# Ledger of designs, part 220: peptides against a protein of PDB entry 2AUS

Target 1, 323 residues: chain A of PDB entry 2AUS
Amino acid sequence: ADIKREVIVKDDKAETNPKWGFPPDKRPIELHIQYGVINLDKPPGPTSHEVVAWIKRILNLEKAGHGGTLDPKVSGVLPVALERATRVVQALLPAGKEYVALMHLHGDVPEDKIRAVMKEFEGEIIQRPPLRSAVKRRLRTRKVYYIEILEIDGRDVLFRVGVEAGTYIRSLIHHIGLALGVGAHMAELRRTRSGPFKEDETLVTLHDLVDYYHFWKEDGIEEYIRKAIQPMEKAVEHLPKIWIKDSAVAAVAHGANLTVPGIVKLNAGIKKGDLVAIMTLKDELVALGKAMMSTQEMIERSKGIAVDVEKVFMPRDWYPKLW

## One batch from the design tools (peptide; made by RFdiffusion4, then SolubleMPNN)

Design b2_p26_3_s3
Fold by OpenDDE base, seed 4:
Structure b2_p26_3_s3 (fold): chain B 323 residues (1-323), chain A 26 residues (1-26)
Amino acid sequence: as target 1 above (323 residues)
Amino acid sequence: SLIDEFREKSRELEEKLKKLLEELKK
């Protein structure tokens, strides 16, 4: 996910008007909130939906959505997209996840055997979604990108795990326990990453949000609430991007498909069918869409639909209609 | 231990939440 995607420039002379749009770093606080995503440290206990409801109450919001359910007992990174950014969470659903998990073994196992067996679970695993999952309950493969054992204390094994979206750590631990021959269960789980959102300085608690909202509303201090809310563009950092001409922005903001002539620059490695972010030259998110061409086709072709626009985020009036 | 620190982090978050919920009921 952190691989810097190569940027291919199609039009090196393309300029952007500084008077148009609202770059992520230059939004007034109210607009920043309207297009914001909180990197929430979800506490254990509440559902992800309850936490979203509390955020809406705390921040006096009409709409919010989360970037992928955490079970009630699971803590850590829960991206919560606000107001007009709510739909950006769909970019986070397919994103890789990282967890720290505490596994409890049901018997004694030598440390060397624990390490050896857990290493065998790196790669493709077969899982069945639980009953409570919104996902179809069919057997499916999932990638375990890495397992890092942090500590072994008798029957307790603390480990970091990077996984494909919709990998069930509880199921992984169950299968590890079976492979060890003693059985195991998940004692505790924390999500430490959801796509571009991780445990960093942007991670905030519900308490922080209460305090920061109070400082803004009562004391007029916007700094804290501004820092606590990331621009919606953060939620698409992991996606391949296509940057478009100023003249194309308003059309895409009206729901028009992106055509090849509108492209200024793009990431390498886009395939047909990929989810892509359409960006302005000021790195503003215009829309999400499905790539109808590869990067190579978008370079070589002079015309055609490059992106089927699925979700517009940018208001229609941020850029002038130039058609 | 890292295990103890990990468990403590979760307890702290849960305790903070309890306090917040008590405040939100006032």
Scores: peptide ipSAE 0.535, ipTM 0.920, DockQ to the pose 0.938
Fold by OpenDDE base, seed 1:
Structure b2_p26_3_s3 (fold): chain B 323 residues (1-323), chain A 26 residues (1-26)
Amino acid sequence: as target 1 above (323 residues)
Amino acid sequence: SLIDEFREKSRELEEKLKKLLEELKK
């Protein structure tokens, strides 16, 4: 369940000009694509980089980036941020993931024992990154949020697993197999969730994108390609948000840090050092940044730097300079 | 079975990719 973060209002009289900016639902199709994220169903076989290159070719794009690598043999949810939204993938890298995995056991094990042992792998686990990972091979802890066994058929175990970012499912399955005493390997893996992106009506294939782009360019039908691309704001739904005054938007869009007087409302539970999304009152993403204060400090203080702005997304001209 | 359906979904995606790659070579 998307944890609904409480919203604390600091300025209840703040209004927004409807003529300024471009709310996610009101972007022309070209602008929607420029600030878009595709919830791609990555096929097994290609690398995540090859798939991004194909999307760029299919949609005639200059830039794109993915919200966390899937191995070549892994299918499912791969968020692909487009053009001006490319850098929003920074919000998705640390996000939790869900997978469905098929584990094959190397010996016969009673179902009750399989269920009991797999339940013990919920919680904190110690992993060593694989040799082929770009990550230094140091032992690290990772959280397994849940394991749900879907089906057991002899030596085949289908299960759903929710994990912290950078948990290796192949390594998890190896350790489960060791704990069962017979050994195991990962036969198949699909990612079913990456932060706010999941298997839902927004999930599209590469083939769908070819067809939808054709319908737009040749037939003038934009509906399909519009639905196939999510606004970049979708990629930050899981982050704590700070909503700012119209008068502060242009400053932040020029790369200025957010100061406390610019805040209209904010989510509860922001800690110093958290990644936060800076939003307009029309729910447009202005920037990502690092919180320099807690929620409580942002409420109690009248001045100071609230957010160190790291990545600006909004164009500088969507809101007027009021400084 | 759910296992069979899971495996079939992977095969369908591979077949769709194969078809797409054949179309992109034309």
Scores: peptide ipSAE 0.532, ipTM 0.919, DockQ to the pose 0.938
Fold by OpenDDE base, seed 5:
Structure b2_p26_3_s3 (fold): chain B 323 residues (1-323), chain A 26 residues (1-26)
Amino acid sequence: as target 1 above (323 residues)
Amino acid sequence: SLIDEFREKSRELEEKLKKLLEELKK
């Protein structure tokens, strides 16, 4: 998520009309909620689906979706996309995750051996999905980006781990335990990051949401609920972006594919087949789509389909039809 | 210890949820 992507400017003269659209920071509260994502601190106990159902009840919403399942016993960062933003969760599914895990060893192991063996699990690992996973139980490779041991207390090992999406920490701990020769199990797990969502000032509880909604509806105080909900654009911060002309926005908002002439600027390193976010010059999310060209092709070509638009988020009326 | 703090954070969230669910049933 923290990889700074270079921005290549294709049209340095392109301007945007300040009267068109609703920038993420300038949405009326109702519209902000309609295009919102909550960085929820999921409590242990409930399923991710139960928590989403409670959020819908608390905030009086018709639709919501989560940015990647946390098991019932797992706490921490659960992005919940609201209403018209519900489908932005597809951008979060492939995003890297971070966890803090408590591993309990089934025997005594010297600390030096624990540290040495856990370091060997950085990199590519082979995993089989758990029985309760909706995913086919095929062996698959996953990346462990880093393991940081936070504390060792006898048989208890607290560690931070950064992983590729769909890495099972329970399975990782099981394999570490086998490699140590004593066995191990996952005592506790918390997700501390899901792509651009992390443990920060935006992390809120279900209790916070109840209070903040009450303050808005009964007291007319919007500040708390506004801060508790992030704009949907937060959920695409980790994606490569393409910024488009005002004249192209309405067409894309109607479901038209993005053509090369509509591009103002774009991130470097886009490959054909990448998921990309189509943005206005005011950093509003118009749509998600599949890149049909590389960054280089989008720069060099004068025409053609740059992005196959898969999902529109922006309303059709925020920008005028200029075609 | 960091382990104790980690366990406590989880318990606090569970207790807050339990309280919330009791309030929503009234």
Scores: peptide ipSAE 0.535, ipTM 0.919, DockQ to the pose 0.916
Fold by OpenDDE base, seed 3:
Structure b2_p26_3_s3 (fold): chain B 323 residues (1-323), chain A 26 residues (1-26)
Amino acid sequence: as target 1 above (323 residues)
Amino acid sequence: SLIDEFREKSRELEEKLKKLLEELKK
């Protein structure tokens, strides 16, 4: 999410009809929920699937999905996409993660040595996935973007860590403990970030959701539940974007691939094979797809398939068919 | 300490969950 991408404009005269679609900030509450993502503060104890089931019960929803499993004992940021937005969680799977971890050392180590050794774990690390992982147990590299030690109290080390998706913090702590020569284990773990979702004012508990839903249904107060649910567009903020003409929206919403003539503007740095978000000029998510061209090819070419559309989110009727 | 505050956040969430689960069983 933190990478500012340049926006290249192909058609500076392209206009959008204000009567078409439903911009994220203008959705009626029911529609907002249908296209929503909750930044849930997952409690320790339950599985991510149990928590999703409870959200569906609390909010009277048919469908929901989470943006990447947290282990039962792990708390914090769990994006939960609702109803029509459920499939947007696929955008969050490859996204970077941040955690705060409490590591307990199995022996006494000087603080200076702790700091020095932990700094060596920034960068590329080799990990073996745990037995319980659905991932093949092959040795793999993962990036540790940063380690920030927050507090050291004897054998307890609290630290913040930014990591590539699918980095195992438990394994990281084990390796740090080995490098320190005393061994270590993960005492506690909290996820503080999952791509664009952070531990911020948008973070809500299951209890908050119960209260906010009650305020809406019983008291007619929609403000709380509206604020507790982010638009699905939040879940794609970290992706490169392509903005399309109004005339192209309905075709893409029907599952047609995006062709080059439909592009109004796009982010720089798109590569062939990248996951991209197709947006309206009102910043509505139409679809996710695979880039079939680079940004440069999409600028230089007059025709061709720019994006292979994989997942449509926008209803087919929000924009008229203009073909 | 930050460690104590960190542990307290987890306990608070567990307590809130316990309360919620008792309410949802009714």
Scores: peptide ipSAE 0.536, ipTM 0.920, DockQ to the pose 0.931

Design b2_p26_3_s4
Fold by OpenDDE base, seed 1:
Structure b2_p26_3_s4 (fold): chain B 323 residues (1-323), chain A 26 residues (1-26)
Amino acid sequence: as target 1 above (323 residues)
Amino acid sequence: SLIDEFRAKSARLEAELAELRERLAK
């Protein structure tokens, strides 16, 4: 997720009107909430859907959605997108995940053997989705990006693991146990990262949200609830970006596809078919869409559809119609 | 140990949730 993408400037003379739009850091508190994402520390016990329902109750919201299901017993990083931002969670579904897991071995294994065998599970692994998954139960490959052993205490192994979206840590632990020859099970699991969301100062509990909402509504103190909610633009930080002219913003906000003349600057390495974020020159999220061209094609061509716009976030009135 | 701290973190979140459920039921 921390891939610094090169920015290629196509139009170095493009200016933006400071009177148009609402940059993430300049949104009034009500508007900030309408376009917000909470980095929630999900407790173990409830489903991800139950937790989203509680957030809607606590914050008096009509709509919310989560950035990828955590099992009831799994704790940690659950991005919850609010109100107008609810659909930004689609950007987080394909994003890499990190977990800390406690594995319990069913027999004694020398530490050196544990370390050696776990290292063999870095890379491509074959998994079958569990019965409870809505995903078709076919064998599929998933990438394990890294495994870091944190502590070994007899039969208990604490480790950090970075994985491709939709990797099942329970299945990984089962296969590690088989490879060790003694068997193993997942004793505990916590998600520590979901794309751009991680365990940091932005991580908040349900308890924090209750208190922070109370401080705002009863005491008039908005600072805590403002800090507890990230702008929706945070949820697309890991995506390749295309920045557009002020004159193109209103058309895209009305659901028009982005054409090549509207592009001011863009990230390197966009491929046809990639999910991309369309941004204003003030780093406001206009829309998500599918790239119809590579970065190179968007630079070289003077015309054509650059992005098939799939989901608009920006209101139609933030920028004037200039077409 | 890191294992004990890890387990303690989950236990704290479960306790905080139990308290919150009681507050929201009133």
Scores: peptide ipSAE 0.572, ipTM 0.935, DockQ to the pose 0.934
Fold by OpenDDE base, seed 4:
Structure b2_p26_3_s4 (fold): chain B 323 residues (1-323), chain A 26 residues (1-26)
Amino acid sequence: as target 1 above (323 residues)
Amino acid sequence: SLIDEFRAKSARLEAELAELRERLAK
């Protein structure tokens, strides 16, 4: 996920007016919240929906959404997009995930065999979605990017695993247990990463949110609640980006498709059909859309629809209509 | 052990959540 994408510049003379828009670092606190994403440390017990409901209650919000369901018993990184940013979760659903899992073996297995067999589960695996999944219960391939064994204590195996979105760690552990010949189950699971959101200084609890909201509302201290909420642009860091001219921003903010002349710079490696983030030159998220061209086509062509705009985030009035 | 630390982290989050539920029920 941390692949620095090359940036190709099409217009090196393009400037941006500093008076237009609201860069992610310069939003007033109310606007920051309206365009915010919380990197929540979800406790075990509640559903992801219950936790989102609590955040709405705590922060007095009308709308919020989460960047990918954690099962009730699963703790850790749950991105919660707020208010006008709620739909940015669309960018997080397909994002890679990392977990730390505790697997309990149903028999004694030599450590060398545990390590060898778990290494074989790196790569492509066949999974069936669980019964409670909103996803059709079709067999599907998922990628395991890496497995790192952290500790083995008898029948308890603690490991880190990086996976494609919608990989079921419980099913992975079941299959590892079968391959070991003794069986296994998932004793505990924590999500440590969801795309650009990870266990870092931005991770906050529900308690932190209660206290930080109180400090803001009762004591006038904005610092804590400001730090507890990430700008919505954080939720698209892992996506390929297209940066557009100031003159194109208002049109895209009105729901117009991005045309090739509006592009100032773009990431390398965009393919037709990719989800892309349309950004201002101040790194403000204008919209999410589907690439209708490759990076190469966007460079070579002088005209045409570059991005089919699917979700607009930026208000229509942040940039003037220059058309 | 890392396993004990891992379990302790979850137990802390559960304890905190229990406290929060009590605070929000008052």
Scores: peptide ipSAE 0.568, ipTM 0.932, DockQ to the pose 0.915
Fold by OpenDDE base, seed 5:
Structure b2_p26_3_s4 (fold): chain B 323 residues (1-323), chain A 26 residues (1-26)
Amino acid sequence: as target 1 above (323 residues)
Amino acid sequence: SLIDEFRAKSARLEAELAELRERLAK
């Protein structure tokens, strides 16, 4: 999520009409909720689906979806996309994850050996999905980006781990235990990051949501519920972006593919097949799509389909039809 | 210790959830 992407400008004279659209920071509270994502601190115990059902009940919502399942016993960062933003969670599924895990060793191991062996698990690891997973139980490679040991207390090892999406921390701990020769199990697990969502001031509990909704509905105070809900654009911050002309927005909002002439600026390093976010010049999410060209091809070409639009988020009436 | 703080965080979330379930059952 923290990869600063270079921005390449194709049209430095492109302006945007301030009367069109609803920038993320200027949405009325009802519209903000309709295009919102909650950075939920999921408690241990309930399933991710049960928690989503509770949020829908608490906030009186018709639709919501989560940005990647946490197991019942796992706590921490669960992005929950609301109403019209519900499908933005597809951008979060492939995103990297961070966890803090408590590993319990089944025997005594010198601290220096623990540190040395755990460092060897940085990089590529081979895993088999658990039986409960909808994923085929074939061996697969996953990346461990980093392991940071936070504390060692005898047989208890607290560590932070950054991983590729769909890495099983329980399986990682099992293999670490085998490599140490004593065995190990996962005592506790918390997700501390899911793409752009992390443990920060935006993290809220179910209890917070109940109170904040009450303050809004009974006391007329919208500030708390507004802060508790992030704009849907937060859920795409980690994606490569393409910013488009005002004249192209309505066509894309109607489901038309993005053509090269509509591009004002774009991130460097887009490859054909990448998931990209199509943005207005006001940083509003129009759509998600698949890049049909590289960044370089989008710069060099004068015409052609740049993005195959897969999912539109913006309403059709926020920008005028200019075709 | 960081381990104790980590466990305490989980325990607080479980306690808050238990209270919330009682509130939502009314």
Scores: peptide ipSAE 0.570, ipTM 0.932, DockQ to the pose 0.938
Fold by OpenDDE base, seed 3:
Structure b2_p26_3_s4 (fold): chain B 323 residues (1-323), chain A 26 residues (1-26)
Amino acid sequence: as target 1 above (323 residues)
Amino acid sequence: SLIDEFRAKSARLEAELAELRERLAK
């Protein structure tokens, strides 16, 4: 489980005006869609780009983007950010991933040996990206956070694996097969987690989206499509957060850097250079940016640039200009 | 088995996608 980040309060007297902004739970359906992310169950067969194009067609959208490519044959969790939220997917690219994989062994191996060898692949592994990857084919270290064997049936091994972003499960299975001495290949792969998005009640199919959109547009029932779309704030849950004063929101929404006086509370453990989410006191995403200070510096200093604002999501008119 | 259930998930998604393609082609 992601360790819950400590929250340090800098200004315990800071209040928020309930008339300003649109909290994630109180957005009208059209606005909810404009700032939405779908936890899509990607089917095997199509590319992630084809699936995004289909979502745009189904939901009549101008823009959408996915939170990290799944290969055509790979199913499962594909976060798809919609319209004004499209750029939030950048927060999901570096996020940890979980998969369930079916590995097929090319020879008979005792179960005890399978279990022992697979446990040795927990930790740091050296991988070479596949030929078809847009990533430079340099050897690189990746972390395998955990391997959980779910079932062994002869030469078929079903396992859960938590990995650092950009770990190739196909390559992992190949190396496991080599270590077992018989060889192996990836028979099937499903992504079960991408950062804060996982297999849960928020996971929806393309079929669900067609039906839910129909229920809204033809029957006037918005409940299904509302539940099928998560607020964009979900896509930044795994990031360190900085909560800002109402008086600072409009400036940041205009693309101004966050200065230290605007901070109300923040997560512990922010380092200079970290990607951070700038939030309102109503947990609305204002912007993503690069931390220019540590948490400690943001507490101790009275002035200076705390965050270099890179991507604004909040409209400029949600909060008044107070400068 | 968990392996059979796992394979069945992919098969369902493929079937649903095939049906969806037919619906969107009409």
Scores: peptide ipSAE 0.570, ipTM 0.932, DockQ to the pose 0.930

